# Peptides against a protein of PDB entry 2V3S, part 71

Target 1, 95 residues: chain A of PDB entry 2V3S
Amino acid sequence: PISLVLRLRNSKKELNDIRFEFTPGRDTAEGVSQELISAGLVDGRDLVIVAANLQKIVEEPQSNRSVTFKLASGVEGSDIPDDGKLIGFAQLSIS

## One batch from the design tools (peptide; made by RFdiffusion4, then SolubleMPNN)

Design b2_p22_4_s1 (from b2_p22_4, 13 letters changed)
Fold by OpenDDE base, seed 2:
Structure b2_p22_4_s1 (fold): chain B 95 residues (1-95), chain A 22 residues (1-22)
Amino acid sequence: as target 1 above (95 residues)
Amino acid sequence: SAAAAAAAAALAAARAARAAAA
């Protein structure tokens, strides 16, 4: 399995690292993203973008050690999106 | 990029818990 970390800010604007495994052929990017949402770890509005970037990292984990992407949930927030601070952005990385 | 201090959570534990409860 691929060991991954999803780094993003929680509702209190604190950075969290969410650790999980992805097993190609058993797990799907869509399915794991839905699990992240069901666990309250990802906003439901971010399903599409999380799934797309999870798919990207797991299809070429040796080339894509880290991907940072803009959250749909961050666009209409009061804070200006900033990829360096992970404000309105999340990061997936290989553990 | 530089890492900030972060809290840790494990989805694997939640996945295992759901599987056990099913």
Scores: peptide ipSAE 0.129, ipTM 0.697, DockQ to the pose 0.136
Fold by OpenDDE base, seed 3:
Structure b2_p22_4_s1 (fold): chain B 95 residues (1-95), chain A 22 residues (1-22)
Amino acid sequence: as target 1 above (95 residues)
Amino acid sequence: SAAAAAAAAALAAARAARAAAA
């Protein structure tokens, strides 16, 4: 299995790390992303972007140690998106 | 940006529990 960490800010704007495993051939990026949403860890509006980037990192985990991407849920917020601070952005990384 | 603080959640535990209950 591939050990992953999803880093993103919670409702209190605090950075949290969500750890999970991805098993190629058994898990799908879409399925795991849906599980993240069901667990209340990801906003439902971010399904597409999380799944796309999860797919990207698990395709080449040796080359893609980290990917940072813009959240759909962040664009309508009061805070200006900032990838360096992970405001309106999330990061997936290999553990 | 660097490190994260507060809560570290493990989805793996929930997934494993669900699989075991299936």
Scores: peptide ipSAE 0.131, ipTM 0.704, DockQ to the pose 0.156
Fold by OpenDDE base, seed 4:
Structure b2_p22_4_s1 (fold): chain B 95 residues (1-95), chain A 22 residues (1-22)
Amino acid sequence: as target 1 above (95 residues)
Amino acid sequence: SAAAAAAAAALAAARAARAAAA
């Protein structure tokens, strides 16, 4: 299995690392993304973007060691989006 | 800018628990 970390800010604006495994041929990017939402770790509005980037990283994990992407849930927040600070952005990486 | 992660959580354990309970 592929060991992954999803880094994003929680409701207190603190950086949190969410660790999980992805098994090609058994797991799907959309399925795992739905599990992240069901666990309250990802906003439901971010299903599409999380699934797309999870698919990208698991397709070629040796080449795509890290991906940073804009969250749909972050665009209407009080804070201005910033990819360097992961404000309104999240990061997936290979552990 | 660089940021130090302050907290960590595991989804893997919850997924394994669900699979075992099914």
Scores: peptide ipSAE 0.130, ipTM 0.694, DockQ to the pose 0.134
Fold by OpenDDE base, seed 5:
Structure b2_p22_4_s1 (fold): chain B 95 residues (1-95), chain A 22 residues (1-22)
Amino acid sequence: as target 1 above (95 residues)
Amino acid sequence: SAAAAAAAAALAAARAARAAAA
């Protein structure tokens, strides 16, 4: 399995690292993303972007060690989106 | 940069719980 970390800010604007495994051929990017949402770890509005970037990282984990992407849920936030600070952005990385 | 919070295993726990209940 591929060991991954999803880094994103919680409702208190604190960075959290969410660890999980992805097993190619058993898991799907869409399915795992839905589980992240069901667990309350990702906003439902971010399903598409999380799934797309999860697919990107698991297809070539040796090449794609980290991917950072803009959250749909972050667009309407009071803070200006910033990929360096992960404000309105999340990051997936290989553990 | 601000330090990140400790890693959370909430997804893994949720997946395991669901698998056990299925």
Scores: peptide ipSAE 0.132, ipTM 0.703, DockQ to the pose 0.289

Design b2_p22_4_s2 (from b2_p22_4, 14 letters changed)
Fold by OpenDDE base, seed 1:
Structure b2_p22_4_s2 (fold): chain B 95 residues (1-95), chain A 22 residues (1-22)
Amino acid sequence: as target 1 above (95 residues)
Amino acid sequence: SAAAEEAAARLAAARAAALAAR
């Protein structure tokens, strides 16, 4: 399995690292993303973007060690999006 | 259903471990 870390801010705007595994051929990017949403770790509005970037990193994990992407849930937030501070952005990386 | 969502949430919680990050 591929060991991943999803770094993003929680509802209190605190940075968290969410560790999870992905097994190619058994897991799907959309399925795992839905689990993350069900667990309250990802906003439901971010299903598409999280799944797309999860797919990107797991298809070539040796080449794609990290991907940072804009959250749909962050667009209407009070804070201006900033990829460096992960405000309105999340990061997936290989642990 | 609420039961299905709860089960999925429990499984996801076991699958994922959250840590404070700097």
Scores: peptide ipSAE 0.158, ipTM 0.729, DockQ to the pose 0.057
Fold by OpenDDE base, seed 2:
Formats: structure tokens, C-alpha cells, sequence
Structure b2_p22_4_s2 (fold): chain B 95 residues (1-95), chain A 22 residues (1-22)
């Protein structure tokens, strides 16, 4: 399995690292993303973008060691999006 | 079902692994 870390801010704007595994051929990017949403770890509005970037990193984990992407849930928030601070952005990386 | 049990296990593990980042 591929060991991954999803780094993003929680509802209190605190930065968290969420560790999980992805098994190619058994798991799907959309399925795992839905599980993260069901666990309350990802906003439901971010299903599409999380799944797309999870697919990207697991397709070529040696080449895509880290991907940072804009969250749909962050677009209409009061805070200005900032990829360096992961405000309105999340990061997936290989552990 | 086996699928439901697997999903539940992953969800529990993911919640437990949500830790403050450095």
C-alpha cells in the first residue's frame, strides 16, 4: 500500500496531518475521498478536487511526491487563500 | 459486510491519525 498524508486545516483553522493508506487495484480515489468526508476530515464540497489529486499522486507516486491544491470549501471563506500557509488549500504527500 | 467492515476500520484509523501538524 501507499502511505499518504493529507495536510489541511480543521474547522478551528488548525493545521492537521491525516495519515492513511491507499492500495492500488483495491481502492479508488473517489471511494477513499468519500470515506474521508464521512469521517468528518474533509468538507463534502471538496470531494471532486480531493479525489482528482489523490488519483494524480497514486498514479505516479515516485514522480508526484507532493501535490497542493485549492479547496472548493475555501473559495467563499473570509480568509484569503494562501498555498504556502494552506489556507483554502490542502496538500497530499507520500509518507 | 466485509466492505462495510473495511470502510469502518479505515475511518477509525483516519480519525485517530488526524494529528496537529508541525
Amino acid sequence: as target 1 above (95 residues)
Amino acid sequence: SAAAEEAAARLAAARAAALAAR
Scores: peptide ipSAE 0.169, ipTM 0.744, DockQ to the pose 0.111
Fold by OpenDDE base, seed 4:
Structure b2_p22_4_s2 (fold): chain B 95 residues (1-95), chain A 22 residues (1-22)
Amino acid sequence: as target 1 above (95 residues)
Amino acid sequence: SAAAEEAAARLAAARAAALAAR
């Protein structure tokens, strides 16, 4: 399995590292993303972008060690999106 | 189902592994 870390701000705007595994051939990017949403770790509006970037990192984990992407949930937020501070952005990386 | 059990296990692991980041 591939060991991953999702870096994302929680409801208190605190940065968290969320660790999980992905097994190619058994898991799907969309399925795992839905599980993260069900756990309350990802906003439901971010299903598409999280799944797309999860797919990207697991298909070429040696080349894509880290990916940072804009969240749909962050666009309508009060804070100005900032990829450096992960405001309205999330990061997936290989642990 | 096996799929439901796997999902539950992953959810529990993900919640337990949520750590404060710098």
Scores: peptide ipSAE 0.172, ipTM 0.754, DockQ to the pose 0.110
Fold by OpenDDE base, seed 3:
Structure b2_p22_4_s2 (fold): chain B 95 residues (1-95), chain A 22 residues (1-22)
Amino acid sequence: as target 1 above (95 residues)
Amino acid sequence: SAAAEEAAARLAAARAAALAAR
C-alpha cells in the first residue's frame, strides 16, 4: 500500500496531518475521499478536488511526491486563500 | 460484511491519525 498524508486546516483553522493508506487495485480515489468526508476530516464540498488530486498522486507516486490544491470549501471563508499557509488549500504527499 | 468492516477500520484509523501539524 501507499502511505499518504493529507495536510489541511480543520474547522478551528488548526493545521492537521491525516495519515492513511491507499492500495492500488482495491481502493479508488473517490471511495477513499468519501471515507475521509464520512470521518469528518474533509468537507463534502471538496469531494471532487480531493479525489482528483488523490488519483494524480497514486497513479505515479514517484513523480508526484506532493500536490497542493485549492479547496472549494475555502473560497467562502473569512480568510484569504493562501497556498503557502494552506488557507483554503490542502496538500497530499507521500509519507 | 468484510467490506463494511474494512471501511469502518479505515474511518477509525483516519480519525486517530489526524494529528496537529507543526
Scores: peptide ipSAE 0.170, ipTM 0.745, DockQ to the pose 0.111

Design b2_p22_4_s3 (from b2_p22_4, 13 letters changed)
Fold by OpenDDE base, seed 4:
Order: C-alpha cells, then sequence, then structure tokens
Structure b2_p22_4_s3 (fold): chain B 95 residues (1-95), chain A 22 residues (1-22)
C-alpha cells in the first residue's frame, strides 16, 4: 500500500496531518475522498479537487511525492488563499 | 500527535463503515 499524508487546516485554522494508506486495486481516489468527507476531515465541496489530486499522486507516487491544490471551500473565506501557508490549499504527500 | 491520531481514527472508522456497507 501507499502511505499518504493529507495536510490541511481545520475549522479552527489549525494545520493537521491526516495519515492513511491507499491500496491500488482495492481503493479508488473518489472512494477515499468520500471517506475523508464522511470522517469530517474534508469539506464536501472539495470532493472533485481532492479526488483528482489523490489520483495524480497514487498513479505515480515516486514521481509525484507532493501535490498542493486549491480548495473550493477556501475560495470564499476571509483569508487570502496562500499555497505556502496552506490557506485555502491542501497538500497530499507520500509519507 | 494526538490530533493526528484522532484524525486517522475517524478516517479509519469511515473507511470501515464504507466497506461494511458494500
Amino acid sequence: as target 1 above (95 residues)
Amino acid sequence: SAAAEEAARRLAEARAAARAAR
């Protein structure tokens, strides 16, 4: 399995690392993304972008060791999106 | 960290529930 970390800020704007495994052939990017939403760890509005980037990292994990992407849920926030600070952005990386 | 462990636990539970529903 592929060991991954999803880094993003919670509702209190605290940076959290969510560790999980992805098993090709058993897991799907969309399925795991839905599970992240069900766990209350990802906003439902971010299903598409999380799934797309999860697919990207698991298809070539040795080449795509880290991907940072803009969240749909962060667009209307009070803070200006910033990929360096992960404000309105999340990061997937190989653990 | 405790927060990371809690997040991982919540995700594991959600994944287990999804598998059980299949």
Scores: peptide ipSAE 0.548, ipTM 0.898, DockQ to the pose 0.855
Fold by OpenDDE base, seed 5:
Structure b2_p22_4_s3 (fold): chain B 95 residues (1-95), chain A 22 residues (1-22)
Amino acid sequence: as target 1 above (95 residues)
Amino acid sequence: SAAAEEAARRLAEARAAARAAR
């Protein structure tokens, strides 16, 4: 399995690392993204972008060690998006 | 951290529920 970390800010705007495994052939990017939403860890509006980037990292985990992407939910927030601070952005990385 | 452990727990539960529903 591929060991991953999803880093993003929680409802209190604190950075949180969510660790999970992805098993090719058993898991799908879409499915795991839906599970993240069901767990209340990802905003439902971010399904598409999370799934797309999760797919990207798991298809070539040795080449794609980290991906940072803009959240749809962050665009409408009061804070200005900032990839360096992960404001309105999230990061997936290989553990 | 406590927050990370809670997040991991919630995700594990969601994943288990999803698999059970298939």
Scores: peptide ipSAE 0.548, ipTM 0.897, DockQ to the pose 0.858
Fold by OpenDDE base, seed 3:
Structure b2_p22_4_s3 (fold): chain B 95 residues (1-95), chain A 22 residues (1-22)
Amino acid sequence: as target 1 above (95 residues)
Amino acid sequence: SAAAEEAARRLAEARAAARAAR
């Protein structure tokens, strides 16, 4: 399995690292993204972007060691999006 | 960290629930 870390800010704006495994052939990017939402760890509005980037990293994990992407939920929030601070952005990386 | 472990636990529970519901 592929060991992954999803880094993003929680409701208290604190950075959190969510570690999980992805098994090709059993897991799907869409399915795992839905599970992240069900766990309350990802905003439902971010399903599309999380799934797309999860798919990107798992299809070629040797080439795509890290991906940072803008969250739909963060665009119109009170804080200005900043990829360096992961404000309105999340990061997926190979553990 | 405790926060990271809690997040991982929540995800594991959600994943288990999804598998059981299939």
Scores: peptide ipSAE 0.548, ipTM 0.897, DockQ to the pose 0.856
Fold by OpenDDE base, seed 1:
Structure b2_p22_4_s3 (fold): chain B 95 residues (1-95), chain A 22 residues (1-22)
Amino acid sequence: as target 1 above (95 residues)
Amino acid sequence: SAAAEEAARRLAEARAAARAAR
């Protein structure tokens, strides 16, 4: 399995690392994304973008060691999105 | 960290629930 870390800010705007494994052929990007949402760790509005980037990193994990992407849920927030601070952005990386 | 452990627990539970629903 591929060991991954999803880094994003929680509801208290604190950075959190969510570690999980992805097994090709058993897991799907959309399925795991839905599970992240069900766990309350990802906003439901971010299903599409999380799934797309999860798919990207797991298809070539040796080449795509890290992907940072803009969250749909972060666009309308009070804070200005910032990829460096992961404000309105999340990061997937290979552990 | 405590936050990371909680997140991991919540995700594991969600994944288990999803698999059980199949």
Scores: peptide ipSAE 0.551, ipTM 0.898, DockQ to the pose 0.845

Design b2_p22_4_s4 (from b2_p22_4, 13 letters changed)
Fold by OpenDDE base, seed 4:
Structure b2_p22_4_s4 (fold): chain B 95 residues (1-95), chain A 22 residues (1-22)
Amino acid sequence: as target 1 above (95 residues)
Amino acid sequence: SAAAAAAAQALAAARAARRAAA
């Protein structure tokens, strides 16, 4: 399995690392993203962008060691999006 | 970039339990 870390800010704006495994052939990017939402770790509005970037990293984990992407939920928040601070952005990386 | 304040394993634990019960 591929060991991944999703880094993003929680409801208290604290930066958290969420560790999980992805097994090609058993897991799907869409399915795992739905599980992240069900666990309250990702906003439901971010399903599409999380799934797209999860798919990107698991299809070529050797080339895509880290991907940072803009959250749909972030553009509607009070804070100005900033990829350097992961405000309105999340990061997926190989553990 | 700044280090993470905390690590969460809620998803991994839940997925492992689900797979074991499948």
Scores: peptide ipSAE 0.145, ipTM 0.725, DockQ to the pose 0.222
Fold by OpenDDE base, seed 2:
Parts: structure tokens; C-alpha cells; sequence
Structure b2_p22_4_s4 (fold): chain B 95 residues (1-95), chain A 22 residues (1-22)
């Protein structure tokens, strides 16, 4: 399995790391993304972007060690999106 | 860059439990 960390800010704007494994052939990017949403760890509006980037990292984990992407849920927020601070952005990385 | 909070969450345990219960 591929060990991953999803880093993103919670509702209190605090950075949080979500650890999980992805097993090719058993898991799908969309399925795991839906699980993250069901667990309340990801905003439902971010299903598409999380799934797309999860797919990207798991298809070539040795080449894509980390991916940072813009959240749909962050676009209309009060804070200006910033990938360096992960404001309106999330990051997936190989553990 | 921003530093992560000390607390980390594990989805794996919950997923494993769900799969085991199925």
C-alpha cells in the first residue's frame, strides 16, 4: 500500500495531517475521497479536486512525492488563497 | 511554509473497521 498524508486546514484554520493508505487495485481515488468527506475531513465541494490529485499522486508515487492543489471550498472564503500557507489549498504527500 | 498542528488524524483505522464489518 501507498502511505499518504493529506494536509489541510480545519474549520478553526489549523493545519491538520490526515494519514491513510491507498492500495492500488482495491481503492479508487474517488472512493477514498468520498470516505474523507464522509468522515468530515474534507468539504464535499472538494470531491472532484481531491480525487483528481489523489489519482495523480497514486499513479506515479515515486515521481509525484507531493501535490498541492486549490480547494473549491476556499475560493469564496474570507481569506486570500495561498498555496505556501495552505490557505484555500491542500497538500497530498507520500509518507 | 506553515507548520502542521501536533495532532494528526488517521483515516486508516476507520476504513479498516468498515471493511472488516462488511
Amino acid sequence: as target 1 above (95 residues)
Amino acid sequence: SAAAAAAAQALAAARAARRAAA
Scores: peptide ipSAE 0.145, ipTM 0.720, DockQ to the pose 0.208
Fold by OpenDDE base, seed 5:
Structure b2_p22_4_s4 (fold): chain B 95 residues (1-95), chain A 22 residues (1-22)
Amino acid sequence: as target 1 above (95 residues)
Amino acid sequence: SAAAAAAAQALAAARAARRAAA
Protein backbone atom coordinates (compact mmCIF):
# COMPACT_ATOMS: atom_id res chain seq x y z
CA PRO B 1 0.00 0.00 0.00
CA ILE B 2 0.91 3.65 -0.49
CA SER B 3 1.37 5.65 2.74
CA LEU B 4 0.01 9.16 2.38
CA VAL B 5 -0.32 12.33 4.43
CA LEU B 6 -3.02 14.93 3.90
CA ARG B 7 -1.95 18.25 5.40
CA LEU B 8 -4.61 20.90 5.94
CA ARG B 9 -5.84 23.38 8.53
CA ASN B 10 -8.53 22.48 11.03
CA SER B 11 -11.35 24.72 12.28
CA LYS B 12 -8.88 26.43 14.61
CA LYS B 13 -6.68 27.17 11.60
CA GLU B 14 -4.03 24.77 12.92
CA LEU B 15 -2.11 22.59 10.47
CA ASN B 16 -2.74 18.89 10.88
CA ASP B 17 -1.34 15.83 9.15
CA ILE B 18 -3.81 13.06 8.39
CA ARG B 19 -2.14 9.73 7.68
CA PHE B 20 -3.75 6.95 5.67
CA GLU B 21 -2.92 4.15 3.28
CA PHE B 22 -4.08 3.64 -0.27
CA THR B 23 -4.11 0.17 -1.81
CA PRO B 24 -4.22 0.25 -5.61
CA GLY B 25 -6.81 -2.09 -7.06
CA ARG B 26 -8.81 -2.11 -3.83
CA ASP B 27 -9.20 1.55 -2.88
CA THR B 28 -10.51 4.31 -5.11
CA ALA B 29 -9.68 8.00 -4.87
CA GLU B 30 -13.35 8.88 -4.53
CA GLY B 31 -13.95 6.21 -1.90
CA VAL B 32 -11.07 7.32 0.30
CA SER B 33 -12.08 10.96 -0.12
CA GLN B 34 -15.59 10.08 1.03
CA GLU B 35 -14.09 8.39 4.10
CA LEU B 36 -12.11 11.54 4.89
CA ILE B 37 -15.33 13.55 4.70
CA SER B 38 -17.25 11.03 6.81
CA ALA B 39 -14.54 11.31 9.47
CA GLY B 40 -15.03 15.08 9.54
CA LEU B 41 -11.51 15.68 8.32
CA VAL B 42 -12.41 17.16 4.93
CA ASP B 43 -15.26 19.49 3.97
CA GLY B 44 -17.86 17.84 1.77
CA ARG B 45 -17.51 20.63 -0.77
CA ASP B 46 -13.95 19.46 -1.39
CA LEU B 47 -14.82 15.92 -2.50
CA VAL B 48 -14.09 16.54 -6.16
CA ILE B 49 -10.77 18.33 -5.75
CA VAL B 50 -9.47 15.95 -3.07
CA ALA B 51 -10.40 12.91 -5.14
CA ALA B 52 -8.81 14.35 -8.27
CA ASN B 53 -5.53 15.09 -6.54
CA LEU B 54 -5.53 11.81 -4.64
CA GLN B 55 -5.93 10.03 -7.97
CA LYS B 56 -3.03 12.04 -9.37
CA ILE B 57 -0.64 11.15 -6.59
CA VAL B 58 -1.51 7.44 -6.38
CA GLU B 59 -1.26 6.81 -10.11
CA GLU B 60 2.44 7.79 -10.10
CA PRO B 61 3.57 8.00 -6.46
CA GLN B 62 7.27 7.81 -7.34
CA SER B 63 6.97 10.89 -9.55
CA ASN B 64 4.17 12.79 -7.81
CA ARG B 65 5.66 12.95 -4.33
CA SER B 66 3.54 15.95 -3.35
CA VAL B 67 0.53 17.81 -4.72
CA THR B 68 -0.89 21.08 -3.37
CA PHE B 69 -4.35 22.16 -4.43
CA LYS B 70 -6.95 24.84 -3.82
CA LEU B 71 -9.94 23.91 -1.69
CA ALA B 72 -13.45 24.86 -2.75
CA SER B 73 -14.28 25.40 0.93
CA GLY B 74 -11.53 27.97 1.28
CA VAL B 75 -12.73 30.36 -1.42
CA GLU B 76 -15.42 32.12 0.60
CA GLY B 77 -13.39 32.21 3.81
CA SER B 78 -12.21 35.42 5.40
CA ASP B 79 -8.55 34.57 4.95
CA ILE B 80 -6.87 35.13 1.61
CA PRO B 81 -5.92 31.79 0.03
CA ASP B 82 -2.19 31.11 0.19
CA ASP B 83 -0.55 27.89 -0.99
CA GLY B 84 2.65 28.58 0.93
CA LYS B 85 0.77 28.83 4.22
CA LEU B 86 -1.84 26.24 3.22
CA ILE B 87 -4.66 28.72 3.72
CA GLY B 88 -7.50 27.61 1.50
CA PHE B 89 -5.14 24.94 0.17
CA ALA B 90 -4.34 21.37 1.15
CA GLN B 91 -1.37 19.15 0.41
CA LEU B 92 -1.14 15.44 -0.27
CA SER B 93 2.26 13.82 -0.01
CA ILE B 94 3.91 10.43 0.12
CA SER B 95 4.74 9.59 3.74
CA SER A 1 5.84 28.03 7.01
CA ALA A 2 3.72 27.23 10.04
CA ALA A 3 4.59 24.04 11.89
CA ALA A 4 2.18 21.14 11.65
CA ALA A 5 0.61 19.68 14.78
CA ALA A 6 2.96 17.22 16.49
CA ALA A 7 0.37 14.45 16.54
CA ALA A 8 -0.82 13.13 13.21
CA GLN A 9 -4.38 11.89 12.89
CA ALA A 10 -4.44 8.29 11.70
CA LEU A 11 -7.25 7.26 9.38
CA ALA A 12 -5.54 4.04 8.31
CA ALA A 13 -6.27 2.15 11.51
CA ALA A 14 -9.97 2.94 11.38
CA ARG A 15 -10.20 1.93 7.73
CA ALA A 16 -8.37 -1.32 8.40
CA ALA A 17 -10.72 -2.13 11.27
CA ARG A 18 -13.74 -1.50 9.05
CA ARG A 19 -12.36 -3.79 6.35
CA ALA A 20 -11.66 -6.53 8.87
CA ALA A 21 -15.26 -6.35 10.07
CA ALA A 22 -16.71 -6.47 6.56
Scores: peptide ipSAE 0.144, ipTM 0.722, DockQ to the pose 0.155; fails the geometry check
Fold by OpenDDE base, seed 3:
Structure b2_p22_4_s4 (fold): chain B 95 residues (1-95), chain A 22 residues (1-22)
Amino acid sequence: as target 1 above (95 residues)
Amino acid sequence: SAAAAAAAQALAAARAARRAAA
């Protein structure tokens, strides 16, 4: 399995690392993303972007060691989106 | 430039439980 870390800010704007495994052939990017949402770790509005980037990293993990992407849920926030600070952005990386 | 906190691994536990039940 591929060991991954999802780094993003929680509802209190605190940075958290969520560790999980992805097994090609058994797991799907959309399925795992839905599980992240069901667990309250990802906003439901971010399903599409999380799934797309999870697919990107697991299809070529040797080349795509890290991906940072803009969250749909972060656009309307009080803070200005910033990929360097992961404000309105999340990051997936190979553990 | 800040350390991120480790979150509870509720996802991993839930996935493992589901897989075991299948």
Scores: peptide ipSAE 0.142, ipTM 0.718, DockQ to the pose 0.235

Design b2_p22_5_s1 (from b2_p22_5, 17 letters changed)
Fold by OpenDDE base, seed 3:
Structure b2_p22_5_s1 (fold): chain B 95 residues (1-95), chain A 22 residues (1-22)
Amino acid sequence: as target 1 above (95 residues)
Amino acid sequence: EEEEEELEEKLERERFLKRRPL
């Protein structure tokens, strides 16, 4: 399995690392993304972007060691999006 | 606080493990 870390801010704007495994052929990017949402770890509005980037990293984990992407939920937030601070952005990386 | 602990325990039993970055 592929060991991944999803780094993003929670509702209190605290940075968290969410660690999980992805097994190609058994898991799907969309399925795991839906699990993240069901667990309350990802905003439902971010299904598409999380799934797309999860797919990107798991299909080429050797080339894509880290991907940072803009969250749909962060666009209308009170804070200005900033990829360096992961405000309105999240990051997936190989653990 | 107890609700947070319950959630963390639930996540540990499932697919996801949440931590603060070092």
Scores: peptide ipSAE 0.433, ipTM 0.783, DockQ to the pose 0.146
Fold by OpenDDE base, seed 5:
Structure b2_p22_5_s1 (fold): chain B 95 residues (1-95), chain A 22 residues (1-22)
Amino acid sequence: as target 1 above (95 residues)
Amino acid sequence: EEEEEELEEKLERERFLKRRPL
């Protein structure tokens, strides 16, 4: 399996790393993204962007070691988006 | 904090494991 880390801020704006495994052929990017939402770890509004970037990293994990992307939920927030601080952004990386 | 601990325990039994980054 592919060992991944999703780095993003929780509702208290605290940065967290969520580690999980992705098994090609068994898991799908959209399925795992839905699990993240069901677990309360990802905002439902971010399903599309998380799934798209998860798909990108798992299809070529050796080439895509890290991907940072803008959250739909972050755009609506009061804080100014900042990819360096992961405000309104999240990051997927190979563990 | 107690709610956070309960959530972390639940996550440990599931696919995801949450931790603070270094």
Scores: peptide ipSAE 0.434, ipTM 0.782, DockQ to the pose 0.149
Fold by OpenDDE base, seed 1:
Structure b2_p22_5_s1 (fold): chain B 95 residues (1-95), chain A 22 residues (1-22)
Amino acid sequence: as target 1 above (95 residues)
Amino acid sequence: EEEEEELEEKLERERFLKRRPL
């Protein structure tokens, strides 16, 4: 399996690392993304963008060691989006 | 707080492990 870390801020704006495994042929990017949403770790509005970037990293984990992407849920927030601070952004990386 | 702790424990028993950045 591929060992991944999803780094993003929770509802209290605290930075967290979510560690999980992805098994090609058994898991799908959209399926795991839905699990993240069901667990309350990802906003439902971010299904598409999380799934797209999860697919990107698992299809070529050697080339895509880290991907940072804008969250749909962060656009309307009070804080200005900032990829360096992961405000309105999340990061997937190979652990 | 208790609900958050229970959720974290549940996540650890499932697919996900929630941690502060190392």
Scores: peptide ipSAE 0.430, ipTM 0.780, DockQ to the pose 0.147
Fold by OpenDDE base, seed 2:
Structure b2_p22_5_s1 (fold): chain B 95 residues (1-95), chain A 22 residues (1-22)
Amino acid sequence: as target 1 above (95 residues)
Amino acid sequence: EEEEEELEEKLERERFLKRRPL
């Protein structure tokens, strides 16, 4: 299994690390992304971008140790998006 | 806060584990 960490801010704007495993051949990027949404950890509007980046990191985990991406949910927020502070951005990385 | 703690416990028993970044 691939050990991953999804770093993102919750609804209270608190930074959290969500640790989880991804098993190639058993799990799918789309499926795990839907699980994240169902768990209330990811905004439903971010399904596409999370799934795309999850797919990217799991297909080449040794080459893609970390990927930072802009959230669709962050666009409508009051705070200005900032990838360094992970405001309106999330990060997936290999644990 | 209590609800957040309960959710965290639930997640720990599932696929996901929440923690503050190092």
Scores: peptide ipSAE 0.433, ipTM 0.782, DockQ to the pose 0.149

Design b2_p22_5_s2 (from b2_p22_5, 17 letters changed)
Fold by OpenDDE base, seed 1:
Structure b2_p22_5_s2 (fold): chain B 95 residues (1-95), chain A 22 residues (1-22)
Amino acid sequence: as target 1 above (95 residues)
Amino acid sequence: SLLEKLLEEELKRTRYLKRRPL
């Protein structure tokens, strides 16, 4: 299995790491993303972008050690998006 | 079965671990 960390800010703007394993052939990027949303860890509006980037990292984990992407949920927020501070952005990385 | 569903739910609860970045 691939050990991953999803780094993103919660509703209180606190940075958190979500650790989980991804098993190719048993898990799908779409399925795991849906579970993250069901667990309240990811905003439902971010299903597409999280799934796309999760797929990207698990298909080439040696080449894609870390991917940072813009959240749909962050676009209309009060804070200006900033990938360096992970405001309106999230990051997936190989643990 | 009900037992299988409960087991799967328990596994899902522990699958995603939340922590502060180190």
Scores: peptide ipSAE 0.251, ipTM 0.686, DockQ to the pose 0.142
Fold by OpenDDE base, seed 3:
Structure b2_p22_5_s2 (fold): chain B 95 residues (1-95), chain A 22 residues (1-22)
Amino acid sequence: as target 1 above (95 residues)
Amino acid sequence: SLLEKLLEEELKRTRYLKRRPL
């Protein structure tokens, strides 16, 4: 399995690392993304972008060690999006 | 059953461990 970390801010704007494993052939990017949402770890509005980037990193984990992407849930927030501070952005990386 | 659904939900949640970045 591929060991991954999803780094993003919670509702209190606190940065958290969410660790999980992805098994190719058993798991799907969309399925895992839906589980993250059902667990309250990802906003439902971010299903598409999380799934797309999860798919990208698991396709070639040796080449894609980290991917940072803009969240749909962060666009209309009060804070200005910033990929360096992961405000309105999230990051997936190989553990 | 409801019990099975609750168990499935809890199992899914346990796949994802939260921690503070170093």
Scores: peptide ipSAE 0.275, ipTM 0.696, DockQ to the pose 0.142
Fold by OpenDDE base, seed 5:
Structure b2_p22_5_s2 (fold): chain B 95 residues (1-95), chain A 22 residues (1-22)
Amino acid sequence: as target 1 above (95 residues)
Amino acid sequence: SLLEKLLEEELKRTRYLKRRPL
């Protein structure tokens, strides 16, 4: 399995690392993203972007060690998005 | 059953371990 970390800010704007494993052939980017939402770890508005970037990193985990992407929920929020501070952005990385 | 569904949801939640970065 691929060991991943999803780094993003919670509703209190605190950074969290969410560690999980992805097993190619058993897991799907869409399915895992839906589980993250169901667990209250990802905003439902971010399903598409999380799934797209999860797919990208698991396709070539040796080449894509880290991907940072803009959240739909961040754009709709009051804070100005900033990829360096992960405000309105999330980061997926290989653990 | 309802209990089985709740257990499955618990398992899915525990798959994702959350912590504060260093």
Scores: peptide ipSAE 0.269, ipTM 0.691, DockQ to the pose 0.142
Fold by OpenDDE base, seed 2:
Structure b2_p22_5_s2 (fold): chain B 95 residues (1-95), chain A 22 residues (1-22)
Amino acid sequence: as target 1 above (95 residues)
Amino acid sequence: SLLEKLLEEELKRTRYLKRRPL
């Protein structure tokens, strides 16, 4: 299995690392993303972007060690998006 | 059943470990 960390801010704007494993052939990017949403860890509006980037990192984990992406949920928020601070952005990385 | 759904949700939650970054 691939050990991953999803780093993103919660509703209180606190940065958190969400650690989980992804098993190719058993898990799917969309399935895991849906579970993250169901668990309240990801905003439902971010399904597409999270799934796309999860797919990207798990298809070539040796070359894609980290991916940072813009969240749909962060576009119309009160805070200005900032990839360095992960405001309106999230990061997936290989543990 | 409702119980099965609740158990499934709990299992999904336990798959993900949340912590503060170092």
Scores: peptide ipSAE 0.284, ipTM 0.698, DockQ to the pose 0.124

